Peptides against a protein of PDB entry 7BDX. Designs and how they scored, part 251

Target 1, 212 residues: chain A of PDB entry 7BDX
Amino acid sequence: EMGAAACTLLWGVSSSEEVVKAILGGDKALKFFSITGQTMESFVKSLDGDVQELDSDESQFVFALAGIVTNVAAIACGREFLVNSSRVLLDTILQLLGDLKPGQCTKLKVLMLMSLYNVSINLKGLKYISESPGFIPLLWWLLSDPDAEVCLHVLRLVQSVVLEPEVFSKSASEFRSSLPLQRILAMSKSRNPRLQTAAQELLEDLRTLEHN

## One batch from the design tools (peptide; made by RFdiffusion4, then SolubleMPNN)

Design b2_p24_4_s4 (from b2_p24_4, 15 letters changed)
Fold by OpenDDE base, seed 2:
Structure b2_p24_4_s4 (fold): chain B 212 residues (1-212), chain C 212 residues (1-212), chain A 24 residues (1-24)
Amino acid sequence: as target 1 above (212 residues)
Amino acid sequence: as target 1 above (212 residues)
Amino acid sequence: SLRSTVNWEILEENVEETKRLGAE
């Protein structure tokens, strides 16, 4: 309980750029993010196929950790840190997103996806995550989620790849061959306006790439 | 381990006034400091008379918590919060300082004493802690500690009481009747310059009060 | 670049959403 409370407070204050800089300026940052990944992994492994998001101190703890990572990745120096010094954490996030089943730990998925998106703002980060083994299949796996927020953040991550020619060119063939077009089209008709917009924008971007 | 790491980071960033304000501005502050006290109490109770300070994740966790409290108390709004809304935590700190044996958990004692001193900058805080049952005996108990840093911070807390006539007048009789004068005199001859100075200043303050 | 513009808009949204989720 105390750990969850502390992490929750740390999450809240990490919305400040100065706090992120302070976290990263210390010699403890590397260790902290290393054990963060381990803790998140341990939690997901403990779920034993339970599709429900647990409302527990443990779940809140991991949720807060994901929030901290997201806030760190929102800052330029934080992205640089993650991409250069904490790649194992990025790998862990990708792994966990794959290990979670559709509908399982939805809020955690959202935060993890947001963290990856924030990392993807850095070209080096985008390259790193997009070159991860099974990344494209992972995106489609995640896009099969019944949760609109999960799908929204997946679409945004897909768009990040599509909008960067240097990255997209490397995966274009695989991307086109496996693209769940019907699913994305269905999302473009969603009653959720955010999901609808994201899907429509992605479809427009894809059309632009087909004509070029 | 993760909890200790999170608390340690939170401790570090809590040196900022803005971070303290952010912590206290949330609706979670009360709960956080409540469970802080409980966690510290649980730790001290678990020591089972071991006089050595434990170098463990648990000890580091509690140490970080005490650091957070100290940093909060260093800020005006933090003192106000503690004195008005988290008095149970102050009571817990006083209790724990009494429950710890001389030489036991020295670093933790120092942080807790520093937090109480910071609280004592607020007149309301000084009144509150000095009016706590057994406060004066507690000071003398703590002053019997072989650790110079513990004694230093006790002397500073004693000085805070002595320098406030409104507070000291209420306890002057008990204070004078139980004052370990020989111990304080010995400290004024310490090779530790900080302890020596603090003891000498307190002796001067006491002499001034005897002539008035 | 188009990516940069889109990224900043979404980043701002993510920042706000992260704050919202943290307040829950």
Scores: peptide ipSAE 0.379, ipTM 0.848, DockQ to the pose 0.197
Fold by OpenDDE base, seed 1:
Structure b2_p24_4_s4 (fold): chain B 212 residues (1-212), chain C 212 residues (1-212), chain A 24 residues (1-24)
Amino acid sequence: as target 1 above (212 residues)
Amino acid sequence: as target 1 above (212 residues)
Amino acid sequence: SLRSTVNWEILEENVEETKRLGAE
């Protein structure tokens, strides 16, 4: 319980850029994020496939860890740190997103997806993530989630790739051949206005790329 | 291990006033400090009387917690919070200082003493601590510690009481009757210059009070 | 660039959402 409380406070205060700088300026940052990845992995591996988000201290603890990573990735120096010095953590997050089943740990998925999106603002980060083995299949796996919020963040991550020609050109063939067009079209008709808008924008972006 | 890492980072960033304000501005602060006291108490109770500071994740965790409390108490709003809303934590710290034997957990003792001293900067805090049952005997118990750093922080806490006439007048009779004068005189001859100076200053302050 | 504009808008939204989730 104390660990969860401490991590939750750390998450809250890490919304400040100055706090992120303080975390990263210390000699303990590398160790912290290394253990973070391991802890998140251990948690996900411990989940039975049928068990939804358990309201437990452990789940809150891991949720807070994901929140911290997201907040760090929201800051320029934090993105640089993660992309340069904590690539294993990024690999872990990608792996965990694949290990979780549709409908499982939706809030955790959202934070992990947000963290990846934040990292993708950095061109190096976007390249690293998009060049990861199985990245495109992972996007489609995640897009099969029944949760609208998960799907929203997947669409945003896809859009970040599509809007960067240098990155998109490397995967364009695989992307076009595997695109779940019917699923995205269905999302463009969603009652969730955020999801609807994101899907429409992505479809427009894709159409523009087909004409060029 | 992850808990200790998180608490250690939180300790580091709590050196900032803005971070302290952020911690206290949240609705989770009360719970955090409540659990902090319980965790510290549990740790101290688990220590065998003969076991010195175990280099363990648990010891580092509790050390970090004490550091956070100390940093919070270093800020005006933090003192107000502790004195008004977390008196049980202050009671716990006083109790734990009594439960630890001379030479046991010296670093933890130092942080706890520093936290109490920081609280004592607030007149309400000084009153609360000094009016606690067994406070004066506790000071003399702590002053019997062989560690110079522990003794230094005890002397500083004693001085904070002596320098406040309103507070000192309430306990002056007990203080004068139980004063370990020979011990303090010995400290005034210490090879540790910080301890030597603190003991000399306290002796001078006491002499001044005897003449008034 | 279009990417930069979109990234900024979404980043700001993510920051606010992360705060919201942390307050729960």
Scores: peptide ipSAE 0.374, ipTM 0.847, DockQ to the pose 0.197
Fold by OpenDDE base, seed 5:
Structure b2_p24_4_s4 (fold): chain B 212 residues (1-212), chain C 212 residues (1-212), chain A 24 residues (1-24)
Amino acid sequence: as target 1 above (212 residues)
Amino acid sequence: as target 1 above (212 residues)
Amino acid sequence: SLRSTVNWEILEENVEETKRLGAE
């Protein structure tokens, strides 16, 4: 498919900061990211039940879109753009992460989680994401995923919230009441070294906050 | 359409030499340009009779593809890639320029002609294009277009051939026998200053060659 | 801050991972 090929090339070149600036400096950025959210949503809604991630042109197309969002969010001006001008896309990503079943579209989930993490580097982005309705239940839902990479990126996103006192104070009560501590403890014993380390670090951060 | 939007952004950023190098340095370039030719061909074949250039997503998509090819051909490594690895695309562009009727898809024709001109900057590219079957009849067919911009870019392409003795010597007999001199003379009297100048320059070049 | 240090380290990893995934 031509669309998938073009989008894949755009993803590749968007790894450059200058390319991200060029994308955002044009008058087509808003339309592009608006349609991006709609396209990702239509793809996820078209998936049948417990279907694995598709090896198809459509799957590649959506994968590339998620990659572009991730690369844009890796740049300061890209984060500002997404948080100020494309909040609907962020809402869509959060919604889609909730709609996908555990084990479904794992690689896509990873890219979407990476994009949210990248946005969360900005305090404004972190505030927006963490204040989204159902954010905490979503995190715990995603931590039930059997895939170690999904869980890793969820833990990193949780850590981003926990490490910012201004943001964590707003959700601290709900975090404490709903925290799947046993699951995180189990992850700290994972054979995956990245997951193990991330879980251990988060547990240490949580313990520090309990003693303050 | 998401495909059109992605392709349009890719077109915009491909104005950078570094982006062109990034596109070509990847393993996806060959596939992309292969599908590009097929997509452009399918679009042109789907047009009904004397239909004007469409104001549609499909039209924008193909327009962006032509823009990408033009920008790639503007760079030395891009020209080398097209001439060495994507000759089928060049053949397709030449074919499509022949298939489109005068007054049909004017803006698309302009971009395709610009891409061919850019390729012709390299001697290897100029040789390949000018030695294509039906090239000279195609030039004169295109000069019958009522649009001044189409005619302008055809004149520039003709000039590129005429100004290279090694290439012109191979086609000189056919050029002289089929040259629409009256049409070019009429263009030298055009109210469009760019067309007027291009026609006058070509006439001067032709006169110089007749006296040598 | 601790947050900023952790964020930049993870961002760098994400950049590399995104590049890797894009090359597949």
Scores: peptide ipSAE 0.383, ipTM 0.852, DockQ to the pose 0.197
Fold by OpenDDE base, seed 4:
Structure b2_p24_4_s4 (fold): chain B 212 residues (1-212), chain C 212 residues (1-212), chain A 24 residues (1-24)
Amino acid sequence: as target 1 above (212 residues)
Amino acid sequence: as target 1 above (212 residues)
Amino acid sequence: SLRSTVNWEILEENVEETKRLGAE
């Protein structure tokens, strides 16, 4: 209970750039984010395959940790830190996103996807995550989620790849061959305006790439 | 481990006034500080009477919590919050300071004393803590600690009482009758310059009160 | 660049969404 409360407060205050800088300027940041990854992994591994996100202090704790990572990744120095010094955490997040079933731990997945997106703003971060083993299959796995928010953030991450020629060119063949086009087209007709827009934008970006 | 790490980071960033405001501006502050008191109490109660401060994640966790309280109390709005909304926490801190033996959990005692001192900057806070049952005996109990830092912060808290006529007048008789004058005089000769100064200042303040 | 524009817009949305989720 206390751990979850502390992490939740830390999450809230980490929305400030100055707080992120303070976190990273200390000698404890590396250890914190190392343990963060381990904690998140332990939580996901403790989930039985068919169990939804637990309404527990443990789930809140992990949720807050994911929120902290997301907030850190929202800041330039935070992205630099994660990409240079906490790659294991990024690997863990990617792994956990693959381990979770569609509909499982939806809110956690959203935060993790948001964190990856924020990291992808850094070209080095985008390169790192996109070169991770199974990255393209992971995107499509995640896009099979019934949750519109999960799908939204997946589409955004896909767009980050598509809009970066240096990254996209390396995996363009695999990307095009495995692209769940029908799924994305269906999303472009969603009643969720955010999902609709994201899908439409991605489709437009893909069309632009086909003509180039 | 993760809880301690999170609390430690929260402690570090809580040194900022803006972070304290952010903590208190949320809807989670009350619960956090309620659980804080409970957690600290549970820790102290788990200590066997003759055991020193444990070198453990648990001790670090509680240490960080005490640090957070101290930092919150360093800010005007934080003092107001603690005095108005978290009196149970203040009661707990006073209780724990009484429960700990001389030389036991020295660093924790220092932080708790610092928090009380910071609270005492608020006149309402000073009134509250000084009117707590056994407050005067508690001060003398704490002043028996072999640690110079503990004694230093006790003397500072005593000084807060002495320098506030409205508070001191209410307990002046008990205070004067139980004052460990020889102990304070000995401290005024300490090789520790901070302790020496604090003891000298207090003695001067007391002399001033005797002539008035 | 197009990427930069999209990134900043989405980042801003993510910041707000993260804040919203943190308030729950």
Scores: peptide ipSAE 0.380, ipTM 0.849, DockQ to the pose 0.198

Design b2_p24_5_s1 (from b2_p24_5, 9 letters changed)
Fold by OpenDDE base, seed 4:
Structure b2_p24_5_s1 (fold): chain B 212 residues (1-212), chain C 212 residues (1-212), chain A 24 residues (1-24)
Amino acid sequence: as target 1 above (212 residues)
Amino acid sequence: as target 1 above (212 residues)
Amino acid sequence: STVEQAQEEGLERLYRPLAGKEVA
């Protein structure tokens, strides 16, 4: 309980750039992010296929951790820190996103996807994430999620790859061959306006790349 | 481990006034400080007379909690919050300071004393603390500590009482009758310059009050 | 700003970061 409360407060205040800088400027940042990855991994492994109750202290704790990572990644120096000094955490997030079933731990998936998207603003981060083994299959796995917010953040991450020629060119063949076009087209007609827009934009970006 | 790490980061960033305001502005602040008191109490009760190793995760967690309270109390709005909304936490801190033996949990005692001192900057806080049952005996109990930092912060808290006539007048008789003058005089000759100065200042303040 | 420096270094892409707000 106390840990979840403290971590939740840390999450809330980490929305400030100055707080992120303070977190990173300390000698404890590396340890914190290392243990964060381990804690998130332990949580996901403990689910053993069951849907953990959203309101458990463990869930709240892990959500707060994922939120902190997202907020850190929302800042340029935070992205640089994660990409340079916490690659294992990025690997862990990618792994956990793969290990979670469609509909499982939706809030956690959203936060993790948001963190990856934020990291992908950094070109080194985008390169690192996109070069991770199974990255493209992972995107499609995640895009099969019934949750519109999960799918939205997957589409954003896909767009982040597609809009970077240096990155996209490396995987363009695999990407084109495995693209769940029908799924994305279905999303472009979603009643969720954010999902609809993201899918439309991605389809436009993909069309632009096919003509070039 | 993760809880201690998160709490330690929260402690570090709580040194900022803006972070304290953010902590207090949230709907989770009350719960956090309630659980903080309980957690600190549980820790001290678990010591069962033994000196817990300074480096335990539990110790670090509780130190971080006490540090957060201290940092919150360092800010005007934080003091007002503690005095208005977290009196139980103040009571808990006073209790725990009484329950700890001389030399036991020195770092925790220092942080708790610092928090009480910071709270005492608020006149309502000073009134509340000084009107707590056994407050004067508690000060003398704490002043028996072999640790110079503990004694320093006790002297500061004593000074905070002495310098407020409205508060001091209520307990002046008990205070004068129980004053460990020889102990304070010994501290005024300490090799620790901070302790020496604090003891000298307090002795000067006490002399001024005796002549009035 | 650190953002401006990172942008000048060409490391930062022109995307709006997402705040890790509590997902309701």
Scores: peptide ipSAE 0.173, ipTM 0.818, DockQ to the pose 0.036
Fold by OpenDDE base, seed 5:
Parts: C-alpha cells; structure tokens; sequence
Structure b2_p24_5_s1 (fold): chain B 212 residues (1-212), chain C 212 residues (1-212), chain A 24 residues (1-24)
C-alpha cells in the first residue's frame, strides 16, 4: 500500500519538467530505474499464476512506475538519460511487451509503448530500440492486440521508425516483407477516430516511401 | 526496495514548493499521509523485536516518509494542510517521539522534530501540538536524549512555544515547574556550536519571560 | 547541459512527447 501510494505521488509530480530534472540530478536515479525494470518484470512474471486483480496495489504500483518512465522520457534530458544510462530498462520494456499476451495488461502496455515512443524522439533512442533483436516482429505482435489504444501507440511507434530514413533504411527490407498491411488497412476503417487517423497517416507515409 | 527508492525520490523532489503544491493538489494526499502515519507506527513497533539495521530498506523508507512530511511542513500551504487535514499524523509523530527510547532512531527523531518545528510556524499548528496531552513531559523526555541533534531540535521546538505568548501562557505554569534548567544550562556549554547557541538563546528568552 | 548537447548534435526529433496519464 504505502509503496504504491508514494510511487503514485511521484508519478503525478513527474509530469513537471523540473521534477524530472530533480529526479535525474540526484545520485539515486540509476538505482531507481534499475529496480523499476526488475519490479515490472517480476510483476509480469507473476501474472502467469494468480490472476492479480487489475485494481490491486501491486498493479497500481507498476502502472505508476511505467507512468514515471513515460514522464521522464517526455523530457529531452530524460530521454538522453534513459538512452545513455538505462538501456537495461528499455530492453526490459521491449521484453515485457513481447511476453504479454494480446489483451493482457492493456493499460501497462499503453504506458510502456508511450515511453518507447517518447524515447524514439531521441534519435539515439530510436536507433537503439529499432536495432533491438526482434523489434519488427514485436511491433506486429503488439498490433494484433484487440485493444484500440495499444494498437494506436504501436502505429505511432511504427510511424516514428518509418519517418526516420537513417533508421528505416536498415530495416526496410524486413519491414516491407512482414508488414501486416491488411491489419493496418482494417484500422484505417476503425470506429476509433484516433486509431483511424494514425492508421491512415501511416498508410500515406508508407505509400510515399514506395514511390521514392 | 522499490518502495523505498520511490519514496526517497519523492522525498528529494518534495524540497520544491511547487512539488509540495502538486502533492497537496491531488486527491491522493489524504490517503498518503494517513498511510504514512500507520507505516511509521508499524516500523517503530517492530523495533521492540529484531534490531533492524539502521541501513535497512525499511528504515530508509520510513526516513524518506518523515523527510516528505518535513518538506511539506516547510511550506505554508503544507503546514495548513497538515494542521487541518492530517492531525492524526501529528498525533502519531508525537506518540512515536514518546515511544522511542533515548538514543533510539536518532535520525528519525530529528526528522520528526523538524516536521513538528515546521508545523509550529503555523499558529494553529503550534496550538494543536502544544495542547496535545503530555506535550511538555515529552519535550523533557526528548531533551534527555544523548544525541546533540535531537536535543537541538527539541530546544528549537521549545523556543517556538516560548516565543508565542498566546500559546505559552496556557502552559507557563507546568513549563516553569518542570523545566530541566540544569540540562539546558549544560547544553549552553556544549562543544556542539549549534546546540550551544540554541540553548543560550532559549535561556535568554526564558530570562526575558521571568522579568516580564 | 545534456539537453543542450542533444540539441547541438541534432538528436532530438520533431515529435510531441506523450505525457503519462494516471491510469484511473
């Protein structure tokens, strides 16, 4: 209970850039983000046993951790810190996104995908995550999720890769050969307007790349 | 581990007034400070058994909680919040300061005393804590501590009471009858310059009150 | 600063960051 409450408060205040700078300016940031990854991993591994209620203190704690990572990655210095000093956390997020089944921990997936998207604003971060083993298969795995919000954030992350020629050129062959085009086309017809727009924009970007 | 790390980060960032406002502006502040008191009480109750190493994660967690309370009380809106909405936490801090033996949990005592001193800057806060049952005996109990820093913060809290005529008048009889004058005089001769100064100032304030 | 260095290196892309919303 108390840990979850403290972490939730820290999440709330981490929406401030000055708070992110204060977190990172301390000697405790490295330890915190290391333990964050381990805690999230332990939580996801525990899901194979007891169906922890989504509303548990443990779930709230892990959501708050993922929210903090997202808010840190929303700031330029936070992205640079994560990319330079917390690569293990990025690897953990990618792993956990792969380990979770479609429909499992939707809210956590969204926060993790938002954090990766924010990291991808940093070109070093985009390079690092896109060069991760199995990254493209992971995107397609996640795009199979029944949740529109998960799919939305996957499409945004895909777009972040596609719009960077320096990164996309390395994976373009695998990307084109494995692209779930029919799934993206189906999303462009979604009743969810945010998902529809993101899918349409990505399809336009892909068409532009085919003509170049 | 993770709870202590999160709480420690929250403690660090709570040094900012804007962070204190953000903590208090949320709907979670009441719950957080309620659980804080319970957690601190549980920790102190656990000390009667296993000598928890001062460097344990649990100790660090409780220190961070006490530090957060202190930093919240360092801000005017934080003091007003604690005095109006977290009186149970103030009661808990007073209780725990009484339950701890001389030399026990020195760092925690210091943080709790600092929080009470900060609360005492608010006149309603000073009235509330000074009207608590056994407050004067508690001050003298704490002043018997072998630690100079504990004694320093007790003297500062005593001075905060003595310098407020509206408050001091109510307790002046009990205060004068139970004052450990010889102990304070001994502190005015301390090799610790901070303790020496605080004891000297309090003795001057007391002399001024005797002449009026 | 780390931010200034990242800007000088042209490492920051023109994307709007996403704030982590509290999962109610």
Amino acid sequence: as target 1 above (212 residues)
Amino acid sequence: as target 1 above (212 residues)
Amino acid sequence: STVEQAQEEGLERLYRPLAGKEVA
Scores: peptide ipSAE 0.176, ipTM 0.817, DockQ to the pose 0.037; fails the geometry check
Fold by OpenDDE base, seed 1:
Formats: structure tokens, sequence, C-alpha cells
Structure b2_p24_5_s1 (fold): chain B 212 residues (1-212), chain C 212 residues (1-212), chain A 24 residues (1-24)
């Protein structure tokens, strides 16, 4: 309980750039993000057994950890830190997104996708994530989720890749050959306006790339 | 481990006034400080049994909690919050200071004393603490500690009481009758310059009060 | 700012970061 409460407060205050700088300026940041990855991994591995109540202190704790990573990645110095000093955490997040089934741990999945999107604002981060083995299949696996918010954040991450010519050119053949076009077209007709807009914009971006 | 790491980061960032305001502006502050008191109490109760290694994750966690309380109390709005909304935590800190033996958990004892001193900057806080049952005997119990830093923070807390006429007048008879004058005189000759100065200043303040 | 310097270095793309605000 107390650990979750402390971590949740840290999540709340990490919304400030000055707090992110204070976290990263300390000698404890590396240890914190190392243990964060391990803790998130242990939680996801525990889900296949007992129906851990989604509202458990453990779930809330892991949500707070993912929220902290997202808030750190929302800041330029935080992205630079994650890309240079926490690559194992990025690898862990990619792995955990693959290990979670469609509909499983939606809130955690959203926070992890938001963190990857934020990291993708850094060109080094985008290169690192997009060059990860199985990255494109992982995007399509995640896009099979029934949750509109998961799908929204997958589409945003896909868009961040397709709008970077240097990155997209390396994966363009695999991307075009495996693109779940019918799924994205279905999302462009969603009743969720955010999902609808994201799917429409991505379809427009993809059409522009076919004409170039 | 992860809880202690998160709490330690929260301790570090809580040195900022803006972070304290962010912590207190959230709906989670009350719960956090409630559980903080319980966690500190559980730790102190566990010490009478097994020699918990002073360097344990549990010890570091409780130090971080006490550090957060101290940092919150260092800010005017934090003092007002503690005095108005966390009186149980103040009562817990006073109780735990009584439960700890001389030489036991010196670092925790120092942080708790620093938090009480910070709270005493608020006149409502000073009144609340000084009117607590057994407060004056507790000060003398704590002043029996062999650690110079514990004794320093006790002397500072004593001084904050004696320099407030409205508070001191209520307890002046008990204070004068029980004052460990020989102990304070011994501290005024300490090789520790901070302890020496604090003991000298307190002796001067006490002499001034005898002449008024 | 560190953001301006990272933009000058071409490291930072023109995307709006997402705040990891508490998903209620």
Amino acid sequence: as target 1 above (212 residues)
Amino acid sequence: as target 1 above (212 residues)
Amino acid sequence: STVEQAQEEGLERLYRPLAGKEVA
C-alpha cells in the first residue's frame, strides 16, 4: 500500500518539467528506471495465473510506474535520458506490449504506448524503437485490441514512424506488405472521434507516401 | 525495493516548494500521510525483535517518509496542512520519539525532530505539539541520547518553545522544575560546534527568561 | 532551452508530447 501511494504521488508531481529534471539530476534515476522495468515485467508475468483484481494496489503501482515513464518521456531531457541510459526499459516495454493479450491491462497498455510515442519524438528514440526486432508485427498485434484508446495510441505511434522518411524508408516494404488496411479503414469509421481522426490522418499520410 | 526507490525519489523532489504544493493540491495527500504514520509506527514496533539491518530497504523507506514529512513541514502551506489535516501523524511522531531508545535509529530520530521543529514555526503547530501529554518529559528523554545530532535537534525544538511567551508561560513551572541544566551545560562544552552553539544560545535564552 | 538545442540538432521532432496524466 505505502509503496503504491508514494509512487502515485511521484507520478502526479512528475507532470512538471522541473520535477523530471530533479529526478534525472539525482544519482538514483538509473536504479529507479532499472527496477521499474523489472517490476513491470514481474507484474505482467503474474497475470497469466490468478485474476489479479485490476484495482489491486499492485496494478495501481505499475500504472504509476508507467505514468512516470510517460511523464519523463514527455520532456526532451527525459527522452534523451531514456534513449541513452534506459534502453533496457524500452526493450522491456516493447516486450510487455507483446506479452499482453488483446483486452488485457488496457490502462497499462495505453501508458506504455504513450511512453513509446513520447520517446519517438526523439529521432534517436524513434530509430531505436523502429529497429527493434518484430516492431512492425507488434504494431499490428496491438492494433487488434478491442479497446479504442489502445488502438488510438497504436495509430499515433504508427503515424510517428510513417512521417519520418529516414525511418520509414528502411521498413517501407515490410510495412506496406503487412499493413492491416481493412482494420484501419474500419477505425476511420469509428464512433470514437479521436480514433476516427487518427485513422483518417494515417490513411492520408499513407496515400501521400504511395504517390511519392 | 521499488517502493523504497520511488519514495526516495519523492523525498528528493519534495525539497522544492512547488513539489510540496503539488503533493498537497492532490486528493491523495491525506491518504499518503495517514499511511506514512502507520508505516513508521510498524517499523519502530518491529525494531524490538530482530536487529533489522540499519541499511535495509525498510529502513531507507522509513527514512524517506520522514524526510518527506520534514520537507512538507519546511513550507508554510505544508505546516498548515500538517497542523490542520494530519494531527494523527504529529501524534505518531511524538509517540515514536518516545518509543525509540537512546542510540536507536538516530537518522530517523533526527528527521522526526526536524519535522517537529519545522511544524513549530507555525504557532498553531507549536501550541499543538507543546500541549501534547508528556511533551516536556519527552524532550528530556530525547536529550539523554548519546548522539550529538539528536541532542542538537532536541535543543532547537526546546528553544522554539522557550522563545514563544504564550506557549512557554503555560509550561514554565514544569519546564523550570525538570530542566536537565547539568546536561545542557555539558553540551555547551561539546566538541561539536553546532551542539555547543545551540546549548549556549538556549542557556542565554533561559537566563533571560529568569530575569523577566 | 534544452528543447531548442535539441531542435537545432535535429533530434527533436515537431510532435506534441502526451502527458501521462492519471488515467482515471
Scores: peptide ipSAE 0.175, ipTM 0.817, DockQ to the pose 0.035
Fold by OpenDDE base, seed 3:
Structure b2_p24_5_s1 (fold): chain B 212 residues (1-212), chain C 212 residues (1-212), chain A 24 residues (1-24)
Amino acid sequence: as target 1 above (212 residues)
Amino acid sequence: as target 1 above (212 residues)
Amino acid sequence: STVEQAQEEGLERLYRPLAGKEVA
């Protein structure tokens, strides 16, 4: 309980750029993000047995950790820190996104995808995550999720890759050969306006790349 | 481990006034400070048996919690919040300071005394803590501590009471009858310059009050 | 939900996709 409350407050205050700078400026940042990855991994591994209710203190703790990572990645210095000093955490997030089933831990998936999207604002971060083994298959696995918000953040991450020619060129062949076009087209007709817009924008970006 | 790390980071960032305002501006502040008191109480109650090493994750967690309370009380809006909405936490801190033996949990005592001193900057806070049952005996109990830093913060809290005539007048008889004058005089000759100064200043303040 | 609350509180920051990326 107390750990979850403290972590939730830390998540709330981490929405400030000055707080992110304070988190990173301390000698404790490296240790914190290392333990964060381990804690998130332990939680996801625990889901294969007992139905940890999504409203548990443990789930709230992990959501707060993922929120902190997202807020840190929202700031330029935070992205630089994650890309340079916390690559293991990025690898852990990618792995956990692969380990989770469609419809499982939707909220955690959303926060992790938001953190990866924010990391992808840094070109070095985008290169790092897009060059990760199984990254493209992972995107399509995540796009099979029944949750519109998961799919939205997958589409945003895909768009972040597609809009960077230097990065996209390295994986363009695998991307084009495996593209779930019918799924993206179905999303472009979604009743969810955010998902609809993101799918339409991505389809337009892909059409532009086929003409070049 | 992760809870202690998150709480330690929250402690670090709570040194900022803007972070204190953010902690208090959320709907989670009341719950956090309620659980904080319970967590500190549980820790102190656990000390009667197994020697929880002062370097344990649990001790670090409680130190971080006490540090957060101190940092919140350092800010005017934080003092007002504690005095109006977290009186149970103040009562808990007073109780825990009484439950601890001389030389036991010195670091925790220092942080708790610092928080009470900060609360005492608010006149309503000073009134509240000084009117608490057994407050004067508690001050003398704490002044028996062999640790100079504990004694320093006790002297500062005593001075905060003495320098407010409206508050001091209510307990002046009990204060004068129980004053450990020889102990304070010994502290005024301490090799610790901070303790020496605080004891000298308090003795001067007390002499001024006897002439009025 | 925790995500919805975080969105309402502005705890989750998310930019729109940009054609340009910052270079670290």
Scores: peptide ipSAE 0.052, ipTM 0.792, DockQ to the pose 0.047

